# Ledger of designs, part 11: peptides against a protein of PDB entry 1Y74

Target 1, 57 residues: chain A of PDB entry 1Y74
Amino acid sequence: LGLERDVSRAVELLERLQRSGELPPQKLQALQRVLQSRFCSAIREVYEQLYDTLDIT

## One batch from the design tools (peptide; made by RFdiffusion4, then SolubleMPNN)

Design b1_p11_8_s1
Fold by OpenDDE base, seed 2:
Structure b1_p11_8_s1 (fold): chain B 57 residues (1-57), chain A 11 residues (1-11)
Amino acid sequence: as target 1 above (57 residues)
Amino acid sequence: DLLARLRELLE
């Protein structure tokens, strides 16, 4: 599913940005935490279930 | 800048 891949890619990009030091890492880290949060994971799970059921393209 | 960096990361 595209959502899981997109989230994983987003996290990867955030980690790269944090390592670069070009931006304050705290807010980037906070965003990463949100994307990896149980809340987002739960939403992703619901999405994936709906995707499987409805076959939303 | 930020936009340039983001573009580099996305490519």
Scores: peptide ipSAE 0.028, ipTM 0.545, DockQ to the pose 0.122
Fold by OpenDDE base, seed 1:
Structure b1_p11_8_s1 (fold): chain B 57 residues (1-57), chain A 11 residues (1-11)
Amino acid sequence: as target 1 above (57 residues)
Amino acid sequence: DLLARLRELLE
């Protein structure tokens, strides 16, 4: 499961957008914080456990 | 353009 990798990629993209200055950084930074939060990590862990248990393809 | 920038970042 590549969820962790996808989240990391999303964070990378958000950081690039923040540095570009093309958009106000506040909402991008807030989204980044959510993606890197313990809450998001916990949800990801639960999702991965359920994914493994249910064998979702 | 935001959409163009996103496409560039995804390449």
Scores: peptide ipSAE 0.027, ipTM 0.543, DockQ to the pose 0.115
Fold by OpenDDE base, seed 3:
Structure b1_p11_8_s1 (fold): chain B 57 residues (1-57), chain A 11 residues (1-11)
Amino acid sequence: as target 1 above (57 residues)
Amino acid sequence: DLLARLRELLE
C-alpha cells in the first residue's frame, strides 16, 4: 500500500510545476491544498485502515 | 512542452 507515498509524490510534482512558472499556479496550489488538507488525510487514513483490514488487492 | 515537462517530472 503506497497511497500516502503517492499523495506525497503528487504534491511534490505540483510544487515543481508551480516553481517552473509554465502554468498558472493558482489551480495547482489549490489542488495541493486539497491533497494536504485534514479532510483528505482523514479519508486516506480510513481507506488505508480498511484496505489493511479487508486486504483489498 | 507541457507533456514533455510532465514526463520529465514523472521520470
Scores: peptide ipSAE 0.027, ipTM 0.545, DockQ to the pose 0.116
Fold by OpenDDE base, seed 5:
Structure b1_p11_8_s1 (fold): chain B 57 residues (1-57), chain A 11 residues (1-11)
Amino acid sequence: as target 1 above (57 residues)
Amino acid sequence: DLLARLRELLE
């Protein structure tokens, strides 16, 4: 599955984009906050548990 | 541009 790893990689990419200065950082920061929110973490945890038990792919 | 930068970051 690797969903946690994918989210971590997405956050890493957002941080690199913010440091590059090529884009306004505000929306990138907002997206990073969403990905690191308790809500998204809880949804991810439920999804991973269901994925492991049901094999939805 | 954005697409070029994203491609570089994903390599």
Scores: peptide ipSAE 0.028, ipTM 0.545, DockQ to the pose 0.115

Design b1_p11_8_s3
Fold by OpenDDE base, seed 5:
Structure b1_p11_8_s3 (fold): chain B 57 residues (1-57), chain A 11 residues (1-11)
Amino acid sequence: as target 1 above (57 residues)
Amino acid sequence: DLLEALRKLLE
C-alpha cells in the first residue's frame, strides 16, 4: 500500500500542470487543496490502518 | 499535458 506516496505524486503532477499553463489553474489548485486537506489526510490515515488490519485485497 | 500527467501517475 502506497496511498500516501500516490497522493504526493498526484499533488506533484497537479503543480506541474498549473505551471505549464495548458489548463486553467483554478480547478487544479482546488483539487490540490482538497488532496492536501486535513479531512483527506485523516481519511487516508484511517483507510491505511484498516487496510493493514483487515487486508482488504 | 493532462493525458501525459495521468500516464505518469499510473506508472
Scores: peptide ipSAE 0.027, ipTM 0.559, DockQ to the pose 0.113
Fold by OpenDDE base, seed 2:
Structure b1_p11_8_s3 (fold): chain B 57 residues (1-57), chain A 11 residues (1-11)
Amino acid sequence: as target 1 above (57 residues)
Amino acid sequence: DLLEALRKLLE
């Protein structure tokens, strides 16, 4: 299970995009906030627990 | 760019 890692990587990439300035940073920052939100974290936790229980391949 | 970032995310 690499969901947490994928989310972390997504955030990293979003930060790079924000620093590049090639895109308006506001929406990128908003997306980053969503990915780092307590809501997203809670959903991830539920997903990971279910994944461990069900062993979905 | 965004496309490159997405590709890296999916790697």
Scores: peptide ipSAE 0.027, ipTM 0.561, DockQ to the pose 0.116
Fold by OpenDDE base, seed 3:
Parts: structure tokens; C-alpha cells; sequence
Structure b1_p11_8_s3 (fold): chain B 57 residues (1-57), chain A 11 residues (1-11)
């Protein structure tokens, strides 16, 4: 899985959107903070560990 | 824009 890469890319895109001013940045920033949180990282790690041992289809 | 950002995310 490339969840770490996808999350990193999502954060990058959120940052660009915030700078563009097309959308009110507050909710975008909130989402960014969630994606960068220790909680999200921990959940991702658990998911990836399980994915290694389980056949999730 | 948001739509293009989402498109790029899925690439």
C-alpha cells in the first residue's frame, strides 16, 4: 500500500489550495491537521500492518 | 481548483 505517499500528496494539495484562495482555508487546514495527526499516523500504521497479514479485497 | 487537485491526488 502507498497510504503514506497518498496522505503526503493529499497534504501537499491541501496546502496549495489554501494558498490559492479559491476556498475558505479553515476547513482545508483542519483536514490537513487531521491527516498529519499522530492519531491518523497510528491508524495508518495499524492498517498497513494488518494489510501485510490479511488479504483485504 | 478543487476538482483538478482531486484529479492529481488520484494520479
Amino acid sequence: as target 1 above (57 residues)
Amino acid sequence: DLLEALRKLLE
Scores: peptide ipSAE 0.026, ipTM 0.559, DockQ to the pose 0.108
Fold by OpenDDE base, seed 4:
Structure b1_p11_8_s3 (fold): chain B 57 residues (1-57), chain A 11 residues (1-11)
Amino acid sequence: as target 1 above (57 residues)
Amino acid sequence: DLLEALRKLLE
């Protein structure tokens, strides 16, 4: 289970894209905000708890 | 770029 790690990596890459200037940063920043939101954190927490309990593999 | 970012994410 590496969901937290993958989300962190996604955020890192979004930050790099924002700094590069290749794309308008506003929508990238919005996506980053969503990924770092309490909502996504709560969903991740539930998922990880269920994963540990049910052994979804 | 975006393609490179996606590649890195999938690594």
Scores: peptide ipSAE 0.026, ipTM 0.562, DockQ to the pose 0.114

## One batch from the design tools (peptide; made by RFdiffusion4, then SolubleMPNN)

Design b1_p12_1_s1 (from b1_p12_1, 6 letters changed)
Fold by OpenDDE base, seed 1:
Structure b1_p12_1_s1 (fold): chain B 57 residues (1-57), chain A 12 residues (1-12)
Amino acid sequence: as target 1 above (57 residues)
Amino acid sequence: LEEVLREVERLA
């Protein structure tokens, strides 16, 4: 599953948006913190485990 | 913004 890679890419994109100054950075930074949280990582791990177990193609 | 949107569109 590419979910870890996709989350890492989403964080990279949020960091680029924060650096561009085109948008207020506070909400983007808050979203980045959520994506990098232990809670998000735990949900991802459960999802990946369930996906691998259920063979959801 | 446009660069980031193009990269999001490529990820989806």
Scores: peptide ipSAE 0.027, ipTM 0.535, DockQ to the pose 0.097
Fold by OpenDDE base, seed 5:
Structure b1_p12_1_s1 (fold): chain B 57 residues (1-57), chain A 12 residues (1-12)
Amino acid sequence: as target 1 above (57 residues)
Amino acid sequence: LEEVLREVERLA
């Protein structure tokens, strides 16, 4: 599943936005922390298990 | 910003 790659890419994009200084970094950093959290990883694992079980195309 | 938007567009 591409979801882990897409989450990793979303984090990279958030880090670039924080470094540019074009946007207030606090909300971007908070979102990055959520995406890198154990909670996000656990939700991804549940999603992957459901995807495998339901054969969602 | 524009560089990051181009990368978001590539992810979508």
Scores: peptide ipSAE 0.027, ipTM 0.536, DockQ to the pose 0.093; fails the geometry check
Fold by OpenDDE base, seed 3:
Structure b1_p12_1_s1 (fold): chain B 57 residues (1-57), chain A 12 residues (1-12)
Amino acid sequence: as target 1 above (57 residues)
Amino acid sequence: LEEVLREVERLA
């Protein structure tokens, strides 16, 4: 169950990189939009459901 | 970059 946390952290890091101005923000913003998209959220939900089903501890 | 790298290193 770390994927939501990892995605949220990746978004936070991308926002910091955009604010630093050290890199062209356009590609970072595009990646942030992908990570925050309904598509990415739906894939995450499917992954979490499969993981919870297949996690035979 | 250095601030982001330090923060990635703190999470690893």
Scores: peptide ipSAE 0.026, ipTM 0.527, DockQ to the pose 0.083
Fold by OpenDDE base, seed 4:
Structure b1_p12_1_s1 (fold): chain B 57 residues (1-57), chain A 12 residues (1-12)
Amino acid sequence: as target 1 above (57 residues)
Amino acid sequence: LEEVLREVERLA
């Protein structure tokens, strides 16, 4: 599973969008905070464990 | 925006 990598890439993309100034940064920063939250990390870990256990292709 | 959209399109 690339889920950690994909979340890290989504955060990188949000940081680029915030730096471009083309969009109001507040909503982008709020989404980044959600993706970097302990809640999101815990859900990711549970998902990865279940995926590895169930071998869902 | 366009640069980020191009990066998202490369990941899809």
Scores: peptide ipSAE 0.028, ipTM 0.544, DockQ to the pose 0.094

Design b1_p12_1_s2 (from b1_p12_1, 6 letters changed)
Fold by OpenDDE base, seed 5:
Structure b1_p12_1_s2 (fold): chain B 57 residues (1-57), chain A 12 residues (1-12)
Amino acid sequence: as target 1 above (57 residues)
Amino acid sequence: LLEVLREVEELA
């Protein structure tokens, strides 16, 4: 499952965008906080468990 | 910005 890697990459990209100053950082930071939250991690874990169980491609 | 957009496109 690439989802953990994709989330980690999305966070890295958001950090780069915040450092560049090309966009207002507040919404980017809020999205980063969501992606790094325990809630997002728990949803990912449930998704991975369901994926393993259902073998949905 | 354009570099980040390219990297997002590679994730999709």
Scores: peptide ipSAE 0.030, ipTM 0.585, DockQ to the pose 0.098
Fold by OpenDDE base, seed 1:
Structure b1_p12_1_s2 (fold): chain B 57 residues (1-57), chain A 12 residues (1-12)
Amino acid sequence: as target 1 above (57 residues)
Amino acid sequence: LLEVLREVEELA
């Protein structure tokens, strides 16, 4: 599923932005924490389970 | 910044 890859890429991009110093890091770090949270992971797992059940192709 | 915007555009 592309979702895990896309979340991982979003985290990588946020880490690069934090290291560049071009933007205040606090909001970027907060967003990264949300994307890496147990809540986000649980939603992803539910989505993956539903996808496996509903995707008949 | 511009590099990150390009990479975000490639994900969409």
Scores: peptide ipSAE 0.028, ipTM 0.580, DockQ to the pose 0.101
Fold by OpenDDE base, seed 3:
Structure b1_p12_1_s2 (fold): chain B 57 residues (1-57), chain A 12 residues (1-12)
Amino acid sequence: as target 1 above (57 residues)
Amino acid sequence: LLEVLREVEELA
């Protein structure tokens, strides 16, 4: 699963948007903090583990 | 914005 890569890319995009000043940064920064949180990482890990066990294809 | 939208489309 590329989920870790996609989360990392989403964070990079959020950082670019914050630097551009085209949008109010507060919500973007809040989303970045969520994506980089230990909580999000733990959920991702559980999801990846379940996917690996349940993907019977 | 447009560059970021393009990069999001590449993730989907």
Scores: peptide ipSAE 0.028, ipTM 0.576, DockQ to the pose 0.096
Fold by OpenDDE base, seed 4:
Structure b1_p12_1_s2 (fold): chain B 57 residues (1-57), chain A 12 residues (1-12)
Amino acid sequence: as target 1 above (57 residues)
Amino acid sequence: LLEVLREVEELA
């Protein structure tokens, strides 16, 4: 499962957008905080465990 | 912006 990698990549992209100054950083930073939250990590972990158990291909 | 959009397209 690449979900952890995809979330990490999404955070990296949000950091690049914040540094570019092309967009107001506040909403991008808020989204980054959500993606890095304990809640998001817990949901990801549950999803990965269920995927492994249920063999959702 | 265009570089980030390309990298998002590669992620999907």
Scores: peptide ipSAE 0.028, ipTM 0.579, DockQ to the pose 0.098

Design b1_p12_1_s3 (from b1_p12_1, 6 letters changed)
Fold by OpenDDE base, seed 3:
Structure b1_p12_1_s3 (fold): chain B 57 residues (1-57), chain A 12 residues (1-12)
Amino acid sequence: as target 1 above (57 residues)
Amino acid sequence: LLEVLQEVEELA
């Protein structure tokens, strides 16, 4: 699972978009805060654990 | 914008 990497990349992209000023930054900043929240991290950890348990490959 | 959209398409 690259989920941690994908979340980190999504945050980086949101930071670039906020710096460009091409879009209203408020919603981008709110999304970044959600992705960096302890709640999002806890949900990610649960998802990764379930994936490792259920991924009977 | 275009560069960021391209990078998002590479993540999916």
Scores: peptide ipSAE 0.023, ipTM 0.537, DockQ to the pose 0.098
Fold by OpenDDE base, seed 4:
Structure b1_p12_1_s3 (fold): chain B 57 residues (1-57), chain A 12 residues (1-12)
Amino acid sequence: as target 1 above (57 residues)
Amino acid sequence: LLEVLQEVEELA
């Protein structure tokens, strides 16, 4: 399941955008905090467990 | 910006 990798990549991209200064950093930082939140991690774990159990290929 | 958009397109 690539979801953990995709979330990690999305965070990396948001950090690069914040460092470039091309965009106001506050909204990007807020989105990064959501993606790194315990809530997002718990939803990901539930999704991965359900995917493994239900074999949603 | 363009480099980030290209990397997002590769992720999707």
Scores: peptide ipSAE 0.023, ipTM 0.536, DockQ to the pose 0.098
Fold by OpenDDE base, seed 2:
Structure b1_p12_1_s3 (fold): chain B 57 residues (1-57), chain A 12 residues (1-12)
Amino acid sequence: as target 1 above (57 residues)
Amino acid sequence: LLEVLQEVEELA
């Protein structure tokens, strides 16, 4: 699963959007904080573990 | 904006 990579890429994209000034940065920054939260990381780890267990291939 | 949307589309 590339989920950690995908979340990291989503954060990078949010940082680019914040720097462009094309969008109000406050909502983008709030989303970035959610994606970088310990709560989101813990959910990701559980999801990756479950996926590795359920990936019966 | 457009470049970021394209990179999001490539991620999905």
Scores: peptide ipSAE 0.024, ipTM 0.542, DockQ to the pose 0.100
Fold by OpenDDE base, seed 1:
Structure b1_p12_1_s3 (fold): chain B 57 residues (1-57), chain A 12 residues (1-12)
Amino acid sequence: as target 1 above (57 residues)
Amino acid sequence: LLEVLQEVEELA
């Protein structure tokens, strides 16, 4: 499933933006914390389980 | 910023 890779890429991009200093880092860091949260991981696991059960192809 | 926007466009 691409979702784990896409989340990991989004985190990498947010870390680059935080290092560039072009934007206030606080909101970027807050978004990174959300993406790395246990809540987002649990949603991803549920999504992966549902995808495996609904993938009829 | 521009490089990150390009990488986001490639991801979508």
Scores: peptide ipSAE 0.023, ipTM 0.533, DockQ to the pose 0.099

Design b1_p12_1_s4 (from b1_p12_1, 5 letters changed)
Fold by OpenDDE base, seed 3:
Structure b1_p12_1_s4 (fold): chain B 57 residues (1-57), chain A 12 residues (1-12)
Amino acid sequence: as target 1 above (57 residues)
Amino acid sequence: LLEVLREVEELV
């Protein structure tokens, strides 16, 4: 499942945007904290487990 | 901005 890779890439993009100064960093940093949270990781793990169980095709 | 938009388009 690409979700871990996509989350990691989204974090890298948010870090680049924060460094560019093109946008107010506060909202970008808040989103990065959500994506790196234990809560987001736990939801991802549950989603991956459900996907592996339901992808019976 | 435009570089980040391109990189987001590669994720979808």
Scores: peptide ipSAE 0.031, ipTM 0.576, DockQ to the pose 0.097
Fold by OpenDDE base, seed 1:
Structure b1_p12_1_s4 (fold): chain B 57 residues (1-57), chain A 12 residues (1-12)
Amino acid sequence: as target 1 above (57 residues)
Amino acid sequence: LLEVLREVEELV
């Protein structure tokens, strides 16, 4: 589903930004930890299941 | 920075 790819891409972008040193890494790392959290993954799984059930278009 | 902004713009 698009959401898993977009979250994976957002994490990759945050890792690139942390490696560039152009921005303070602490907030970027905190956001990456939220996106990779078990809670975020569980919300994504529920969203994906609901999308597959409600996608009557 | 500019490369990441471009890649974020492609996600929206």
Scores: peptide ipSAE 0.031, ipTM 0.579, DockQ to the pose 0.101
Fold by OpenDDE base, seed 5:
Structure b1_p12_1_s4 (fold): chain B 57 residues (1-57), chain A 12 residues (1-12)
Amino acid sequence: as target 1 above (57 residues)
Amino acid sequence: LLEVLREVEELV
């Protein structure tokens, strides 16, 4: 499933943006924490389970 | 910034 890869890529991009200093790091760090949260991981697991159940067409 | 925007464009 592409979602885990896309989330991992979004985190990598946020880390690059934080290192560039071109943007205030606090909002970028807050977004990174949301993407790496147990809540985001649990939503991903539910999405993967639903996708595996619905992709039976 | 422009490099990251390019990498986001490649993701979509």
Scores: peptide ipSAE 0.031, ipTM 0.577, DockQ to the pose 0.096
Fold by OpenDDE base, seed 4:
Structure b1_p12_1_s4 (fold): chain B 57 residues (1-57), chain A 12 residues (1-12)
Amino acid sequence: as target 1 above (57 residues)
Amino acid sequence: LLEVLREVEELV
């Protein structure tokens, strides 16, 4: 499953954009907080469980 | 910016 890796990469990219100063950091930081939230992690775990259940079927 | 856009294009 690539989703954990893709979320981790998206966070890394958002941190680079915040450090570059090319964009207002507040919206980038808000998106990073959503991607690192317990809610996003719980949705990812449900997705992984459903994928594992459907891939075994 | 352009480097980050390239890295996002590799993610999709």
Scores: peptide ipSAE 0.031, ipTM 0.578, DockQ to the pose 0.099

Design b1_p12_2_s1
Fold by OpenDDE base, seed 2:
Structure b1_p12_2_s1 (fold): chain B 57 residues (1-57), chain A 12 residues (1-12)
Amino acid sequence: as target 1 above (57 residues)
Amino acid sequence: ELEEVEAIVERL
């Protein structure tokens, strides 16, 4: 699903940015934790179910 | 790289 791929890509990029040291790693890590949170995963599941239901064409 | 993260987060 597109959202799962997008979140996985965002996490990959956040991990790279944390390793580069170009940006304060704490804020990037906080965002990564939000994106990988159980809450975010549950919301994505709901959205994916909604899109599967609405994609009736 | 940060811009791509921003663009992904904006779509969520």
Scores: peptide ipSAE 0.368, ipTM 0.838, DockQ to the pose 0.641
Fold by OpenDDE base, seed 1:
Structure b1_p12_2_s1 (fold): chain B 57 residues (1-57), chain A 12 residues (1-12)
Amino acid sequence: as target 1 above (57 residues)
Amino acid sequence: ELEEVEAIVERL
């Protein structure tokens, strides 16, 4: 699993979408803040470790 | 690009 890479990619795309102005930026920015939160990072790390240990994709 | 964000979020 590459959940850290996937989250980093999601943040990159959210930053592009915010710059394009095609969508209201506030909700995109809120999602980016959630994905970059310490809480989300800690959960991601736990899940990634569990999936790696259990050999679940 | 939004569809790729949606696909990533669904995987979390």
Scores: peptide ipSAE 0.369, ipTM 0.836, DockQ to the pose 0.620
Fold by OpenDDE base, seed 4:
Structure b1_p12_2_s1 (fold): chain B 57 residues (1-57), chain A 12 residues (1-12)
Amino acid sequence: as target 1 above (57 residues)
Amino acid sequence: ELEEVEAIVERL
């Protein structure tokens, strides 16, 4: 729940930064593709559970 | 805006 929202927010910001042209768009687009990848989607729930269990501050 | 992206990525 928290990680999904944070990833969605990061993608929104990366899309804005790509439109502004202030930064090289290719690296921003590559990061967006990683965050939206099937890999990130598949492990998201596991990571949320691990962070909750390990109390990683 | 980039700083907020960095802060989110550091938490992953």
Scores: peptide ipSAE 0.367, ipTM 0.835, DockQ to the pose 0.570
Fold by OpenDDE base, seed 3:
Structure b1_p12_2_s1 (fold): chain B 57 residues (1-57), chain A 12 residues (1-12)
Amino acid sequence: as target 1 above (57 residues)
Amino acid sequence: ELEEVEAIVERL
């Protein structure tokens, strides 16, 4: 799904940014943890189900 | 690269 791809891309970029040292890694790592959390995955699943049900274009 | 992360997060 589009959201899964976007989250995967965001995580990839956050991992690169953490390795480059251009930015303080702590906030980037915190964001990565949120995006990979069970909470984020559960919310994504709920939204995907709602969009499928409501046919929100 | 950070700008692309920001743009993704804004769409969530």
Scores: peptide ipSAE 0.363, ipTM 0.835, DockQ to the pose 0.564

Design b1_p12_2_s2
Fold by OpenDDE base, seed 5:
Structure b1_p12_2_s2 (fold): chain B 57 residues (1-57), chain A 12 residues (1-12)
Amino acid sequence: as target 1 above (57 residues)
Amino acid sequence: ELEEVERIVQEL
């Protein structure tokens, strides 16, 4: 599953949005910090393990 | 307008 890549891409997109200044940077920074958190990584790993176990095609 | 968001969505 490419979830690590997709999360990394989402963080990059949030960094671009923050640099444009078109959106309130504080909310984007908070979301970026959530996506980069050990909590988000642990939930991703659990999801990947469940997917591999459940063979959800 | 969210011109940067539109640009970013086109780069997905």
Scores: peptide ipSAE 0.020, ipTM 0.459, DockQ to the pose 0.101; fails the geometry check
Fold by OpenDDE base, seed 3:
Structure b1_p12_2_s2 (fold): chain B 57 residues (1-57), chain A 12 residues (1-12)
Amino acid sequence: as target 1 above (57 residues)
Amino acid sequence: ELEEVERIVQEL
């Protein structure tokens, strides 16, 4: 799964949106911090492991 | 206008 790459891309896009100033920067920054959190990374790793285990069809 | 969002969505 490319989920790590997709999260990294989402963070980059949120940084671009923050720099444009068109959207409330605090909400974008909060979402970016959540996506970069150790908690989000740990949940992602568990999800990837479970998916790799359950995709045995 | 959400021109930056539209541009970002076009890059996905």
Scores: peptide ipSAE 0.020, ipTM 0.454, DockQ to the pose 0.099
Fold by OpenDDE base, seed 2:
Structure b1_p12_2_s2 (fold): chain B 57 residues (1-57), chain A 12 residues (1-12)
Amino acid sequence: as target 1 above (57 residues)
Amino acid sequence: ELEEVERIVQEL
C-alpha cells in the first residue's frame, strides 16, 4: 500500500507551499500536523489492514 | 499567482 508514501509526499508538498509564502503558512502547517498526527497514522493502519483483508477476499 | 501550487499539482 502506498498510503504512507502518499502522506509523506503530501507533507513534503505542504512544506514547499509554506516556503513559497503564496498561501497562509499557518493553515498549511496545521494540515501538515494533522497528516503527521498519531490519529492520522492510526486511521491509516486500520485502512491498510482492511485493504489487505479485502484484497485477499 | 499560485505558481508553486500549479507546479505541485503537475508533480502529482
Scores: peptide ipSAE 0.019, ipTM 0.459, DockQ to the pose 0.107
Fold by OpenDDE base, seed 4:
Structure b1_p12_2_s2 (fold): chain B 57 residues (1-57), chain A 12 residues (1-12)
Amino acid sequence: as target 1 above (57 residues)
Amino acid sequence: ELEEVERIVQEL
């Protein structure tokens, strides 16, 4: 259950970069929208389910 | 200059 937190942190960091104005804000906003997309969330959920099933410690 | 990127990488 780390990937949701890591994606949320990546979105926060992209928002900070967007506010600084040092980088083209449109590309950062596009990447943020991809990370927050239903498609990215569905891939994350499948990965977490597979990890929890394959976590043969 | 990417000073904000450097600050962000130091926070990871």
Scores: peptide ipSAE 0.020, ipTM 0.455, DockQ to the pose 0.102

Design b1_p12_2_s3
Fold by OpenDDE base, seed 3:
Structure b1_p12_2_s3 (fold): chain B 57 residues (1-57), chain A 12 residues (1-12)
Amino acid sequence: as target 1 above (57 residues)
Amino acid sequence: ELQEVQEILELL
């Protein structure tokens, strides 16, 4: 839940920065592609599942 | 804006 929202917010900000042209767009676009990748999504799902299981209060 | 970069860094 938290990590999905943070990734979605990071992608939104990266899209704004790419549109402004204030920064070199290639590195921003590469980071956005990593965050939106199936690999990043699969790692996030595993991390969320492990965190929910390892929430040993 | 520099503020958008700062918010990305605050997510780390």
Scores: peptide ipSAE 0.193, ipTM 0.768, DockQ to the pose 0.235
Fold by OpenDDE base, seed 4:
Structure b1_p12_2_s3 (fold): chain B 57 residues (1-57), chain A 12 residues (1-12)
Amino acid sequence: as target 1 above (57 residues)
Amino acid sequence: ELQEVQEILELL
């Protein structure tokens, strides 16, 4: 689904920004931890299930 | 730096 791809891309970009050292890494790492959290994954699974149920095209 | 921040903002 688009959301899984977008979350994966956001994490990749956050890892690049942390490696550049141009930005304070703590906030970027905190956001990455939120996106990779069990909470975010559970919300994504609920979203995917709802869309798989509503994708009655 | 700014390019990666812009792409993150475009995902929202």
Scores: peptide ipSAE 0.195, ipTM 0.770, DockQ to the pose 0.245
Fold by OpenDDE base, seed 2:
Structure b1_p12_2_s3 (fold): chain B 57 residues (1-57), chain A 12 residues (1-12)
Amino acid sequence: as target 1 above (57 residues)
Amino acid sequence: ELQEVQEILELL
């Protein structure tokens, strides 16, 4: 699904930015932790289930 | 790179 790919891409980009040292790594790491959180994953699963149910029109 | 920040912002 698009959202899982977009979240995975955002995490990859955040990891690259943390390695470059161009930005304060703590804020990038905090955002990555939110995106990889159990809470974010549960919201994604609900969104994917709703999308699969609503895309029947 | 600024481009990596832009791509993250385009995903939001």
Scores: peptide ipSAE 0.197, ipTM 0.770, DockQ to the pose 0.257
Fold by OpenDDE base, seed 1:
Structure b1_p12_2_s3 (fold): chain B 57 residues (1-57), chain A 12 residues (1-12)
Amino acid sequence: as target 1 above (57 residues)
Amino acid sequence: ELQEVQEILELL
């Protein structure tokens, strides 16, 4: 689903930004931890299940 | 790069 891809892309970009050193890595790492959290994963799973059930084409 | 930040913001 688009949301899993978008979250994965956001994490990839956050990892690049952390490696560049142009931005304070601690805030980027905190955002990455939020996106990879069990909470965000559970919200994503519920969203995906609802989307698949509601067939909003 | 600022472009990577912009792409993250475009995903929201």
Scores: peptide ipSAE 0.196, ipTM 0.769, DockQ to the pose 0.256

